# Peptides against a protein of PDB entry 5TDY: the designs that were tried, part 66

Target 1, 88 residues: chain A of PDB entry 5TDY
Amino acid sequence: EKKIDGRRKAAVLLVALGPEKAAQVMKHLDEETVEQLVVEIANIGRVTPEEKKQVLEEFLSLAKAKEMISEGGIEYAKKVLEKAFGPE

## One batch from the design tools (peptide; made by RFdiffusion4, then SolubleMPNN)

Design b2_p25_4_s1 (from b2_p25_4, 13 letters changed)
Fold by OpenDDE base, seed 3:
Structure b2_p25_4_s1 (fold): chain B 88 residues (1-88), chain A 25 residues (1-25)
Amino acid sequence: as target 1 above (88 residues)
Amino acid sequence: SMLSDEEAELIAEIIKEWLEKERKE
């Protein structure tokens, strides 16, 4: 796997979510962080299928590790994100 | 078609970790 820097991973995820869901997420981030991410998103360029897959898999792994949501919730989140990364 | 606030917060926390790791590198 190619190493993806954290800023790019975040941008890839937010773009995949779409503007509405991304806005929900960014409500939980401070203004400076949001501005930084907006710059990354603006310069994201082409996102490869490999990057999308890598970001999704790492996200799910971290989400499970945090145990912030139930196991059923993780499964639901997986479906939501996979749909987000899928064809529009 | 929308996330729950809990889901949104979870995603935000993971993003924070990604960014924090970058800062430490």
Scores: peptide ipSAE 0.681, ipTM 0.916, DockQ to the pose 0.684
Fold by OpenDDE base, seed 4:
Structure b2_p25_4_s1 (fold): chain B 88 residues (1-88), chain A 25 residues (1-25)
Amino acid sequence: as target 1 above (88 residues)
Amino acid sequence: SMLSDEEAELIAEIIKEWLEKERKE
């Protein structure tokens, strides 16, 4: 499979979340990082189904590895993200 | 709909990891 750089993975995820949820996430990032991500989002172009799948799977893997949320929270997060990447 | 602050923070932390790895490459 094709390698996706970290900047693109972040942009793909934020775009999938939508502007409201993306804004919530970016509240936890420093201003310089936010500015960089805004540029990446603006230039994201077309996101392939393969990229969406890779980003979602890696995110879930990392989230579980960090054990930052309960199992129920992980399942909820999975549903939220799957809806974000799914058909609108 | 909106995320909880915990969910938003988790996503932000994952993004930080992606960006940090990118900076080191």
Scores: peptide ipSAE 0.683, ipTM 0.916, DockQ to the pose 0.684
Fold by OpenDDE base, seed 1:
Order: structure tokens, then C-alpha cells, then sequence
Structure b2_p25_4_s1 (fold): chain B 88 residues (1-88), chain A 25 residues (1-25)
């Protein structure tokens, strides 16, 4: 399994969400962070199915660990993200 | 449909953690 750096994971997730949802997310980030992520997104190139899977799985794991959403919310988030990433 | 603000904030916090971890590595 190939390691994905944090910057790339973030870029993959934001691209999967699409520009409108990505903008909603980035409003919670400082300007410097947003600029960094925009560069990463611009240079994202090819995203493999394995990368998408890894990013999704880690996201769900972290979301669950943060306990910011219920178990039902995790399942909902999973469906939303799977739809965003597209069919495998 | 658009994200709720709670959903957007959750994603942002996870992104922050990814970036913070990267910075500390």
C-alpha cells in the first residue's frame, strides 16, 4: 500500500467533493492553508482508485474517532463520499 | 446538495489534522 502524504489526501478529498462543497470546507481554513491546497489541487494529476479508497477509509476512521457525528452519521457520510468519488 | 456547516467543519478539521501531521513528520 502506497503512502499518501497529508497534502495529497486533502486534495483528493476536496476534488472528490467538487468545487462547491470544497469551498464550503475551505471557508473553515486559514488563507495560507487554502492557498496551499489550491496548489495541490491544481497539480493533483491522476488519482488512482486505491488512493480514493485509502482517503475515504481514513476519513471515515478519523470522523468516527472524533465522535463529532453519530454512527448513523458515519454511514451517511460514507454514502455521500462514495457518491462524490463516483462508482468504483 | 450542499454540505451542512457541521459536515463542512468536520471535513475541515480532518484536513487540518492531515496537514498538521505532515508538518510534524
Amino acid sequence: as target 1 above (88 residues)
Amino acid sequence: SMLSDEEAELIAEIIKEWLEKERKE
Scores: peptide ipSAE 0.682, ipTM 0.916, DockQ to the pose 0.705
Fold by OpenDDE base, seed 5:
Structure b2_p25_4_s1 (fold): chain B 88 residues (1-88), chain A 25 residues (1-25)
Amino acid sequence: as target 1 above (88 residues)
Amino acid sequence: SMLSDEEAELIAEIIKEWLEKERKE
């Protein structure tokens, strides 16, 4: 698999979430971080199916590790993201 | 449907981890 840098992973995720949900997430980030991510999003270009898969899987893994949501919550998140990564 | 604030915060924390890892690379 091709390596994805952290900035790109974040940008891919935020774009997949869409502007409304991305805005909710960014409320929890500092201004400098938001500015950096906006730049990454603006220059995201083409996101490959493999990148989408990698980002989703890593996200779910980290979410599970944090144990902040139930198993059902993880499944819900997976469905939301899969829909987000689906055809546009 | 919108995220709950808790869900949004969780995602933000994961993003922070990705960015922190990038900084250390």
Scores: peptide ipSAE 0.680, ipTM 0.916, DockQ to the pose 0.690

Design b2_p25_4_s2 (from b2_p25_4, 14 letters changed)
Fold by OpenDDE base, seed 5:
Structure b2_p25_4_s2 (fold): chain B 88 residues (1-88), chain A 25 residues (1-25)
Amino acid sequence: as target 1 above (88 residues)
Amino acid sequence: SMLSDEEAKEIAEIIKEWLEEEKKE
C-alpha cells in the first residue's frame, strides 16, 4: 500500500465528488484552504484505482466514526457516500 | 442528487482532518 498525503486524499475525494458536490463541500472551508485544494486538484494528474479505493475506504471509515459519536449511524454514512459518488 | 448542506459540511470536516494530519507531518 502506497502512502497518500492528506492534500492528495482531499483532492482525490473532491474530484470524485464532481464539481457541483465539491463546490458544496468547499464552501465550508476557509479561503486559504480552498486555494490550496484548487492547486492540488489542478495538479492531481492520474488517480489510480488503488488510490481512489484507499481514499474512499478511509473516508467511509471516518464518516462511520463520526456517525457513531453522533445521532446517525453507519447506514447514514453509507448514504452520504452513495450520494457523494453516485449519479446525480 | 446533490448533498444536503449538513452532509457537505461533514465531508468538509473529514477533509479538514486530512489536512490537519498533513500539517503534523
Scores: peptide ipSAE 0.659, ipTM 0.900, DockQ to the pose 0.726
Fold by OpenDDE base, seed 1:
Structure b2_p25_4_s2 (fold): chain B 88 residues (1-88), chain A 25 residues (1-25)
Amino acid sequence: as target 1 above (88 residues)
Amino acid sequence: SMLSDEEAKEIAEIIKEWLEEEKKE
């Protein structure tokens, strides 16, 4: 699979979350980081299904490790997130 | 629905990890 750099992974996730949720997330980041991510989002271009899948799977793995979602809730969380990562 | 602040913070931490990994590369 193609390697996705960290900046791109973050941009893909934030776009998938939408502007309102992205803003909630970004308030926890420093100003310089936010500015960098805004640039990445502005230049995100085409996001392939493979990229979406990779970012989603890695996010779910990390979220699970952080106990954001339970083992039993992983399938539900995946479905919810797939709506955001799905076709527009 | 909107994220809880805890959810938003934890997502931000994941993003920080991604950016830190990129920085180390």
Scores: peptide ipSAE 0.654, ipTM 0.901, DockQ to the pose 0.653
Fold by OpenDDE base, seed 3:
Structure b2_p25_4_s2 (fold): chain B 88 residues (1-88), chain A 25 residues (1-25)
Amino acid sequence: as target 1 above (88 residues)
Amino acid sequence: SMLSDEEAKEIAEIIKEWLEEEKKE
């Protein structure tokens, strides 16, 4: 798979979440980081289906590790996020 | 609907990890 820049992964996720949820998330980041991410988002351009899929899968893996979702909740989480990322 | 603050915080931590890995590279 093509390696995705960490900053790009973050930008893709934030865009997928939408402005309201993205704002909630960015409340927990320092000002400099937020400014950097805003630049990345502004220059995100086209996000390929492959990028979206990679970001989604990695996000779900990390979210699971942080116990944001249970083992059995992965399918539900995918359905929710599919609205933002599109079908796999 | 909107995220809980805890969910938002945990997502932010994931983002921090992505950014930290980028800095390390």
Scores: peptide ipSAE 0.658, ipTM 0.901, DockQ to the pose 0.653
Fold by OpenDDE base, seed 4:
Structure b2_p25_4_s2 (fold): chain B 88 residues (1-88), chain A 25 residues (1-25)
Amino acid sequence: as target 1 above (88 residues)
Amino acid sequence: SMLSDEEAKEIAEIIKEWLEEEKKE
């Protein structure tokens, strides 16, 4: 399995969320971090299916660990995020 | 639909973790 940089994982997630949700998220980040992420997003290029899958699975794992999503909502969350990560 | 502010904040925390791991490398 190919390693994905943390910066790239963040960029992939933000792009998948879309501009509105990404803006909501970035409200909670400091200005320097936002600027760095904007650069990463601008240079994201093409994301492979493998990268999408890895980022999604890791995100869901971390979200579960933070009790952000319930066990009953995992499948729904996966479907929603998979649509965001899916082909455009 | 939009995220709740709590959801947005928690996603931001995950991103911070990813970026922190990157800094340690």
Scores: peptide ipSAE 0.659, ipTM 0.901, DockQ to the pose 0.647

Design b2_p25_4_s3 (from b2_p25_4, 12 letters changed)
Fold by OpenDDE base, seed 5:
Structure b2_p25_4_s3 (fold): chain B 88 residues (1-88), chain A 25 residues (1-25)
Amino acid sequence: as target 1 above (88 residues)
Amino acid sequence: SMLSDEEAELIAEIIKEWLEKEKEE
């Protein structure tokens, strides 16, 4: 398992979400952070299936730990992201 | 389908944690 930088994990997630959902997320980030992430997204290059799995797994784990959404909401998010990570 | 604002905020918080974690490394 290859280690993924935090900024890369974020970029992978945002790209997977697509531009519309990514924009919704970025509304909650400060301008400097957004600028940094835009650079990462622009240079994301190839994202391996392994990276996608790692990012999704860690995201879901953190989301569950925060307990900010229902279990059904987590499952919904999982399905949305899995669809996003699927073959285009 | 679009995210709810709550869902978007949750994702943003997780991203913030990833970025903060990297600063500590």
Scores: peptide ipSAE 0.680, ipTM 0.917, DockQ to the pose 0.695
Fold by OpenDDE base, seed 1:
Structure b2_p25_4_s3 (fold): chain B 88 residues (1-88), chain A 25 residues (1-25)
Amino acid sequence: as target 1 above (88 residues)
Amino acid sequence: SMLSDEEAELIAEIIKEWLEKEKEE
């Protein structure tokens, strides 16, 4: 796997979510972090299918590990994100 | 449809972990 910067992973995820959902997420982040992510999003360039896959898989892994949502919730999140990322 | 606040918070926390991990590296 090609290593992806943390900032890059975050930008890929936020772009996939779209501006409205991304805004919902970023309201939970401090102003400096938001500014940094906006810069990353603006300079995201091309996102490969491999990057999308890596970001999605790592997200799901971390979400499961945090145990903040049920297994059903993880499955729902997976569907939402897959829809957001669109067909490959 | 929009995310629930719980969903949005979960994603934000994961993003924080990604950024913190990068900072530590």
Scores: peptide ipSAE 0.683, ipTM 0.917, DockQ to the pose 0.687
Fold by OpenDDE base, seed 4:
Structure b2_p25_4_s3 (fold): chain B 88 residues (1-88), chain A 25 residues (1-25)
Amino acid sequence: as target 1 above (88 residues)
Amino acid sequence: SMLSDEEAELIAEIIKEWLEKEKEE
């Protein structure tokens, strides 16, 4: 599979979430990081189905590894993200 | 709909990891 840059993975995820949810996430990032991500988002272009799948799966894997939320929370997050990446 | 702050924070932490890994490459 094709390697995705970390910056691109972040941009793909934020765009999929939509502006409102993305804003919530970016509240937890420093100003410099936000500015960098805004540039990446602005230049994201077309996101392939393969990229979306890879980003979602890696996110879920990392979230589980960090054990930051319960299994129920992971399942909920999965559903939220799947809806975000699905057709609008 | 909106995320909880916990959910938003989790996503932000994962993004930070992606960006940190990118810096190291």
Scores: peptide ipSAE 0.683, ipTM 0.916, DockQ to the pose 0.639
Fold by OpenDDE base, seed 3:
Structure b2_p25_4_s3 (fold): chain B 88 residues (1-88), chain A 25 residues (1-25)
Amino acid sequence: as target 1 above (88 residues)
Amino acid sequence: SMLSDEEAELIAEIIKEWLEKEKEE
């Protein structure tokens, strides 16, 4: 797999979530970080299916590792994100 | 629909890790 830049991964995820959910997420980030991500989002260009898959899988792995959600929560999160990354 | 605040915070923390890891590289 091609290594994806961290800023790129974040931008891909935020775009997939949509502007409303992305705004919810960015409320938890500092102002400088938000500004950096907005730039990345503005210049995201095309997002490949491979990138989407890679970002989703890495996200789920990290979410599980943090143990911030139950095992059942992981399945729920997977559904939510898959819908977000899926066709509108 | 919308995320819970807990869900939003989780996503934000993972984003922070992605950015921090890149900074270290």
Scores: peptide ipSAE 0.680, ipTM 0.916, DockQ to the pose 0.679

Design b2_p25_4_s4 (from b2_p25_4, 13 letters changed)
Fold by OpenDDE base, seed 4:
Structure b2_p25_4_s4 (fold): chain B 88 residues (1-88), chain A 25 residues (1-25)
Amino acid sequence: as target 1 above (88 residues)
Amino acid sequence: SMLSDEEAKLIAEIIKEWLEKEKAA
């Protein structure tokens, strides 16, 4: 698999979420970070199915590792993100 | 639809982690 840098992963996730949900997330980031992400999003270009898969899987893995959500929450988050990314 | 604030915070924290790793690299 191809390595995806952190900025790219973040941009892919935010674009998949859509502008409304992305805005909710960005409220929890500092202004400089938001500006950096906006630049990445603006230049995201084509997002491959492989990238979408990698980002989703890593997100879920990290969420589990951080124990920030319950088992049911992970299931819900997975469905939300899968719908956001769209079927292929 | 919208995320809960908890969900939004979780995603933000993961993003922060990705960006911090990138900064350290």
Scores: peptide ipSAE 0.679, ipTM 0.911, DockQ to the pose 0.659
Fold by OpenDDE base, seed 3:
Structure b2_p25_4_s4 (fold): chain B 88 residues (1-88), chain A 25 residues (1-25)
Amino acid sequence: as target 1 above (88 residues)
Amino acid sequence: SMLSDEEAKLIAEIIKEWLEKEKAA
């Protein structure tokens, strides 16, 4: 698989979430980080299905590792994100 | 619909990790 840098992964995820949910997420980031991500989002260009798959899979893996949600919560999050990464 | 604040915070923390890894690379 092709390596995706961290900035790209973050931009892909935020764009997939849409502007309203992305705004909710960015409320938890500092100003400098938000500015950096806005630049990445503005220059995201084409997002491939492979990138979407890699980002989603890594997200779920990290979410499980953090144990911030229950196993049922992971399944719920997976469904939400699959809808976000699905057809626009 | 919208995320819960907990869900939004989880996503933000994962984004922070991605950016930190990039910074360290």
Scores: peptide ipSAE 0.677, ipTM 0.910, DockQ to the pose 0.707
Fold by OpenDDE base, seed 5:
Structure b2_p25_4_s4 (fold): chain B 88 residues (1-88), chain A 25 residues (1-25)
Amino acid sequence: as target 1 above (88 residues)
Amino acid sequence: SMLSDEEAKLIAEIIKEWLEKEKAA
């Protein structure tokens, strides 16, 4: 698989979420981080299906590890992101 | 549908980890 840097993973996720959900997420980030991510999003270009898959899988893995949401919540997040990414 | 604050915060924390890993790499 292709290596994806952290900045790109974040940008891919935020773009997939869409502007409204992305804004909700970015409320929890400091201003400098938001500015960095905005730049990354602006330069995201094409996101491949492989990148989408990798980002989603890593997100789910990390979310599960944090155990901050229920198992059903993880499944919900998975569905939200899959729908956001769209069919490939 | 919108995220809950908890869900949004979780995603933000994961993003922070991705960025920190990149910074530390």
Scores: peptide ipSAE 0.676, ipTM 0.911, DockQ to the pose 0.694
Fold by OpenDDE base, seed 1:
Structure b2_p25_4_s4 (fold): chain B 88 residues (1-88), chain A 25 residues (1-25)
Amino acid sequence: as target 1 above (88 residues)
Amino acid sequence: SMLSDEEAKLIAEIIKEWLEKEKAA
């Protein structure tokens, strides 16, 4: 699969979430990081279905690995993100 | 609906990992 840099993965995810949810996420990031991400979002251009799929799959994989949420929580997160990205 | 703080934090932590990996590369 095509490699996506970390900055772009983050931008894709935040755009999919929408500005309100993205703002909630960015509250946990330092100001410099937020500014960098805003630039990436502004210049995101077109996001392919493949990129969306890769970002979602990697997110879920990392979420599971971190074990910060229960299995049920992962399923819930999956549904939320799938709704955010929209059907393809 | 909005994310819970736990959900927002989880996403932020994963984003941090993506950015740190990029920085280290």
Scores: peptide ipSAE 0.679, ipTM 0.911, DockQ to the pose 0.674

Design b2_p25_5_s1 (from b2_p25_5, 7 letters changed)
Fold by OpenDDE base, seed 1:
Structure b2_p25_5_s1 (fold): chain B 88 residues (1-88), chain A 25 residues (1-25)
Amino acid sequence: as target 1 above (88 residues)
Amino acid sequence: MKFSAKSDEEYFEAVVNAYLEALKE
């Protein structure tokens, strides 16, 4: 698994959500953050299936940990961490 | 009021938090 920059992960997630959902999300961000993310989105280039999968898994894990939107968060988070920082 | 810029990793967390807030609308 490749380490992805946090700002890139944010851009990948927003693109994955689609323009309508991404717009709703960005309404809750400060102006400076929006500007930075727009730049990242504009220059996102190629997003590999592996990157997208990694970001979405990390998103799901983090979202469940912060506010339970579905069950099974703790064990899922452990699996994600193991994959991210475990043996290569 | 924020006095410092976000770290690189905090951008991802910010989007996740914003997503959760958007779900409440």
Scores: peptide ipSAE 0.641, ipTM 0.861, DockQ to the pose 0.412
Fold by OpenDDE base, seed 2:
Structure b2_p25_5_s1 (fold): chain B 88 residues (1-88), chain A 25 residues (1-25)
Amino acid sequence: as target 1 above (88 residues)
Amino acid sequence: MKFSAKSDEEYFEAVVNAYLEALKE
């Protein structure tokens, strides 16, 4: 796997979520962090399918670790993301 | 208290944490 910068991973995730959900997420961040992420989003350029997949998988893994949610919940989330944000 | 700017990797973790908080709404 190709290493992706943390700020870029954040930007890729936010773009993948869409503007409505991204806004809901960013309201929980401090102003300085939001400003930095907006800059990253503005300069995101092309996001490859491989990069997007890698970010989403890491997102799910990290979210599971932090929330200690069931494996079944993660499997469902994977299916949802695959259908909603998969390759186009 | 001390202030420390986020490292590059901490931005992704911050977004994930924010996402989890947003799910509570």
Scores: peptide ipSAE 0.628, ipTM 0.856, DockQ to the pose 0.341
Fold by OpenDDE base, seed 3:
Structure b2_p25_5_s1 (fold): chain B 88 residues (1-88), chain A 25 residues (1-25)
Amino acid sequence: as target 1 above (88 residues)
Amino acid sequence: MKFSAKSDEEYFEAVVNAYLEALKE
């Protein structure tokens, strides 16, 4: 796996979640963090399938490790991953 | 609760934490 910058990983995840979910997430970030992420999203450029897969897998792993998601949350996360690579 | 990132490495975890918090709504 290639090392991906934390800010880029965040941007990739937010884009993968879609605008509605991303907006809900950003409601729980402070203003400065949101501003930086918006900039990163604006400059995200091309996201390779490999990057996307890596980020989503790390997302799932981290979310599970934090033990703050319900079974429904895990299922949703899996659906996001599936949605990301289903048509590919 | 709002999460923040002060370094590059913190951004991803901040977003994940924010995501988990959003799930509680």
Scores: peptide ipSAE 0.717, ipTM 0.951, DockQ to the pose 0.627
Fold by OpenDDE base, seed 4:
Structure b2_p25_5_s1 (fold): chain B 88 residues (1-88), chain A 25 residues (1-25)
Amino acid sequence: as target 1 above (88 residues)
Amino acid sequence: MKFSAKSDEEYFEAVVNAYLEALKE
Protein backbone atom coordinates (compact mmCIF):
# COMPACT_ATOMS: atom_id res chain seq x y z
CA GLU B 1 0.00 0.00 0.00
CA LYS B 2 1.38 3.35 -1.07
CA LYS B 3 1.45 6.30 1.28
CA ILE B 4 -0.89 9.04 0.08
CA ASP B 5 -0.50 12.66 1.14
CA GLY B 6 -3.20 13.97 3.42
CA ARG B 7 -4.18 16.75 1.04
CA ARG B 8 -4.45 14.27 -1.80
CA LYS B 9 -6.61 11.91 0.22
CA ALA B 10 -8.87 14.83 1.06
CA ALA B 11 -9.09 15.87 -2.57
CA VAL B 12 -9.89 12.34 -3.73
CA LEU B 13 -12.66 12.11 -1.17
CA LEU B 14 -14.14 15.48 -2.11
CA VAL B 15 -14.15 14.59 -5.79
CA ALA B 16 -15.78 11.27 -4.99
CA LEU B 17 -18.56 13.08 -3.13
CA GLY B 18 -19.43 15.16 -6.18
CA PRO B 19 -19.55 18.94 -6.43
CA GLU B 20 -22.81 19.48 -4.56
CA LYS B 21 -21.93 17.45 -1.50
CA ALA B 22 -18.30 18.54 -1.63
CA ALA B 23 -19.48 22.14 -1.43
CA GLN B 24 -21.60 21.32 1.59
CA VAL B 25 -18.56 19.80 3.24
CA MET B 26 -16.13 22.55 2.35
CA LYS B 27 -18.28 25.29 3.85
CA HIS B 28 -17.32 23.71 7.18
CA LEU B 29 -13.63 24.29 6.49
CA ASP B 30 -11.76 27.52 7.04
CA GLU B 31 -10.75 29.59 4.03
CA GLU B 32 -7.10 28.65 4.06
CA THR B 33 -7.92 24.96 4.15
CA VAL B 34 -10.45 25.36 1.34
CA GLU B 35 -7.94 27.22 -0.81
CA GLN B 36 -5.38 24.48 -0.48
CA LEU B 37 -7.91 21.77 -1.21
CA VAL B 38 -9.29 23.54 -4.27
CA VAL B 39 -5.78 23.70 -5.68
CA GLU B 40 -5.29 20.04 -4.90
CA ILE B 41 -8.59 19.13 -6.57
CA ALA B 42 -7.71 21.17 -9.64
CA ASN B 43 -4.46 19.23 -9.94
CA ILE B 44 -5.77 15.85 -8.89
CA GLY B 45 -5.07 14.29 -12.27
CA ARG B 46 -5.52 10.56 -12.49
CA VAL B 47 -6.88 8.80 -9.44
CA THR B 48 -6.03 5.13 -9.59
CA PRO B 49 -8.51 2.51 -8.43
CA GLU B 50 -6.03 1.62 -5.71
CA GLU B 51 -5.88 5.20 -4.44
CA LYS B 52 -9.63 5.52 -4.46
CA LYS B 53 -10.02 2.26 -2.60
CA GLN B 54 -7.48 3.28 0.04
CA VAL B 55 -9.08 6.67 0.52
CA LEU B 56 -12.61 5.34 0.76
CA GLU B 57 -11.62 2.62 3.19
CA GLU B 58 -9.85 5.12 5.42
CA PHE B 59 -12.80 7.48 5.12
CA LEU B 60 -15.21 4.79 6.24
CA SER B 61 -12.88 3.82 9.06
CA LEU B 62 -12.54 7.39 10.33
CA ALA B 63 -16.25 8.05 9.96
CA LYS B 64 -17.00 4.93 11.97
CA ALA B 65 -14.55 5.98 14.66
CA LYS B 66 -16.26 9.37 14.89
CA GLU B 67 -19.82 8.02 14.89
CA MET B 68 -20.17 9.00 18.53
CA ILE B 69 -20.20 12.65 17.44
CA SER B 70 -22.35 12.13 14.33
CA GLU B 71 -24.35 8.95 14.02
CA GLY B 72 -25.47 7.60 10.68
CA GLY B 73 -22.49 8.93 8.80
CA ILE B 74 -20.99 5.59 7.90
CA GLU B 75 -24.20 4.22 6.43
CA TYR B 76 -24.84 7.43 4.53
CA ALA B 77 -21.32 7.37 3.18
CA LYS B 78 -21.78 3.83 1.93
CA LYS B 79 -25.00 4.77 0.17
CA VAL B 80 -23.40 7.76 -1.49
CA LEU B 81 -20.47 5.73 -2.69
CA GLU B 82 -22.69 2.96 -3.99
CA LYS B 83 -24.75 5.43 -5.99
CA ALA B 84 -21.68 7.15 -7.34
CA PHE B 85 -19.44 4.21 -8.11
CA GLY B 86 -21.39 1.04 -7.51
CA PRO B 87 -20.24 -1.73 -5.22
CA GLU B 88 -16.50 -1.97 -4.74
CA MET A 1 -17.91 25.88 13.27
CA LYS A 2 -15.12 25.45 10.77
CA PHE A 3 -12.40 22.84 10.77
CA SER A 4 -8.86 23.54 9.65
CA ALA A 5 -5.66 21.78 8.74
CA LYS A 6 -2.25 22.98 9.86
CA SER A 7 -0.26 20.10 8.43
CA ASP A 8 -0.62 17.76 5.48
CA GLU A 9 -1.73 14.89 7.67
CA GLU A 10 -4.56 16.97 9.12
CA TYR A 11 -6.29 17.68 5.81
CA PHE A 12 -8.02 14.35 5.46
CA GLU A 13 -9.34 14.29 9.00
CA ALA A 14 -10.48 17.89 8.65
CA VAL A 15 -12.55 16.93 5.64
CA VAL A 16 -13.97 13.92 7.44
CA ASN A 17 -14.94 16.10 10.38
CA ALA A 18 -16.47 18.63 8.01
CA TYR A 19 -18.35 15.83 6.30
CA LEU A 20 -19.79 14.60 9.57
CA GLU A 21 -20.78 18.15 10.47
CA ALA A 22 -22.43 18.62 7.08
CA LEU A 23 -24.50 15.50 7.68
CA LYS A 24 -26.20 17.33 10.53
CA GLU A 25 -27.70 19.83 8.10
Scores: peptide ipSAE 0.718, ipTM 0.949, DockQ to the pose 0.657

Design b2_p25_5_s2 (from b2_p25_5 with E1M H6K E9D F19Y W22S)
Fold by OpenDDE base, seed 3:
Structure b2_p25_5_s2 (fold): chain B 88 residues (1-88), chain A 25 residues (1-25)
Amino acid sequence: as target 1 above (88 residues)
Amino acid sequence: MKFSAKNDDEYFEAVVNAYLKSLEE
């Protein structure tokens, strides 16, 4: 699995979400962060299927982990991390 | 509260946090 820059991962995710949802998400980011991400989105170029898959999987894993952690799901978070990164 | 990123490694998580926050709307 290739390491992708965080800013690029964010841009890939936002593009994948579509403009409507991306806009909703970005309302919860501060102005400077939005500006940087807009630039990154504008210059995203070609996104490979591998990148997209990797980003979406990491997104889902992280989002689920955070949601479960917020609800006290520490053990779930551990399992997610082990499943995602243990084999590496 | 708004999420922010100051370093490259913070951007992805900031967006994820923002996404989760957006689900509360």
Scores: peptide ipSAE 0.727, ipTM 0.950, DockQ to the pose 0.706
Fold by OpenDDE base, seed 5:
Structure b2_p25_5_s2 (fold): chain B 88 residues (1-88), chain A 25 residues (1-25)
Amino acid sequence: as target 1 above (88 residues)
Amino acid sequence: MKFSAKNDDEYFEAVVNAYLKSLEE
């Protein structure tokens, strides 16, 4: 796996969540953090399938570790990828 | 209280925490 910087990982995740959910999430971030993430999202450019998978799997792992969620795993990640970026 | 990131390696976890908090709404 290639190392992805933290801001980029966050941006990829927010894009994957979609505009409505991303906006809801950002309500719980402080102003400076939001500003930096908006910039990163605006400059996200090309995201490879490998990068997307890496970010989403890490998200699911962290989320389950912090709080139980019903959905997760590789199948869930694939669904998120398809909905956010289309099939590849 | 809101989640925040000051360094690059803090952004991802901040968003994850914010996501989990949003589920409580």
Scores: peptide ipSAE 0.734, ipTM 0.950, DockQ to the pose 0.597
Fold by OpenDDE base, seed 4:
Structure b2_p25_5_s2 (fold): chain B 88 residues (1-88), chain A 25 residues (1-25)
Amino acid sequence: as target 1 above (88 residues)
Amino acid sequence: MKFSAKNDDEYFEAVVNAYLKSLEE
């Protein structure tokens, strides 16, 4: 995978969140950080599907590591089924 | 208190932290 600059990753995430949620998020950033991110968003240009995928995967990984959002997918489904019915 | 970034590698985590904080609203 291509290495993406940190500011760009942040901008991609903010754009992906949509304007309302992005605004909510940016209220929790200091003024200088907001300023830099606004510039980055304004100059974001084309975001490739690959970039977006990388950013969102890293976002999910980091947010899960901070124990603030739940996991999903096949392994989670397996855990749910095991808890509901026991192992085979 | 606000999250902040001073170097490039700090921006993404700052936004993630800010996102998580926003979920409390």
Scores: peptide ipSAE 0.736, ipTM 0.950, DockQ to the pose 0.673
Fold by OpenDDE base, seed 2:
Structure b2_p25_5_s2 (fold): chain B 88 residues (1-88), chain A 25 residues (1-25)
Amino acid sequence: as target 1 above (88 residues)
Amino acid sequence: MKFSAKNDDEYFEAVVNAYLKSLEE
């Protein structure tokens, strides 16, 4: 696996969640953190399938470690990304 | 209280925590 910068991982995840859910998430972040992430999202460029997969898997692993979440998270996130931005 | 990141390695976990918090809405 290639090491991904933390800010980039966060940006990839937010994009994968779609604009509506991403907005819901970001309102729980402080202003400076939001501003940094918005800049990162604006400059995200192309996200490779490998990078996206890595981020989503790490997301599910970390989220499950902190709190039980609904099943099918990876498939859902992929569908949201596809609907928001089209197939990659 | 809102989640925050001060260093690069804190951003991803901050977003995950914020995501989990958003599930309470």
Scores: peptide ipSAE 0.734, ipTM 0.950, DockQ to the pose 0.580

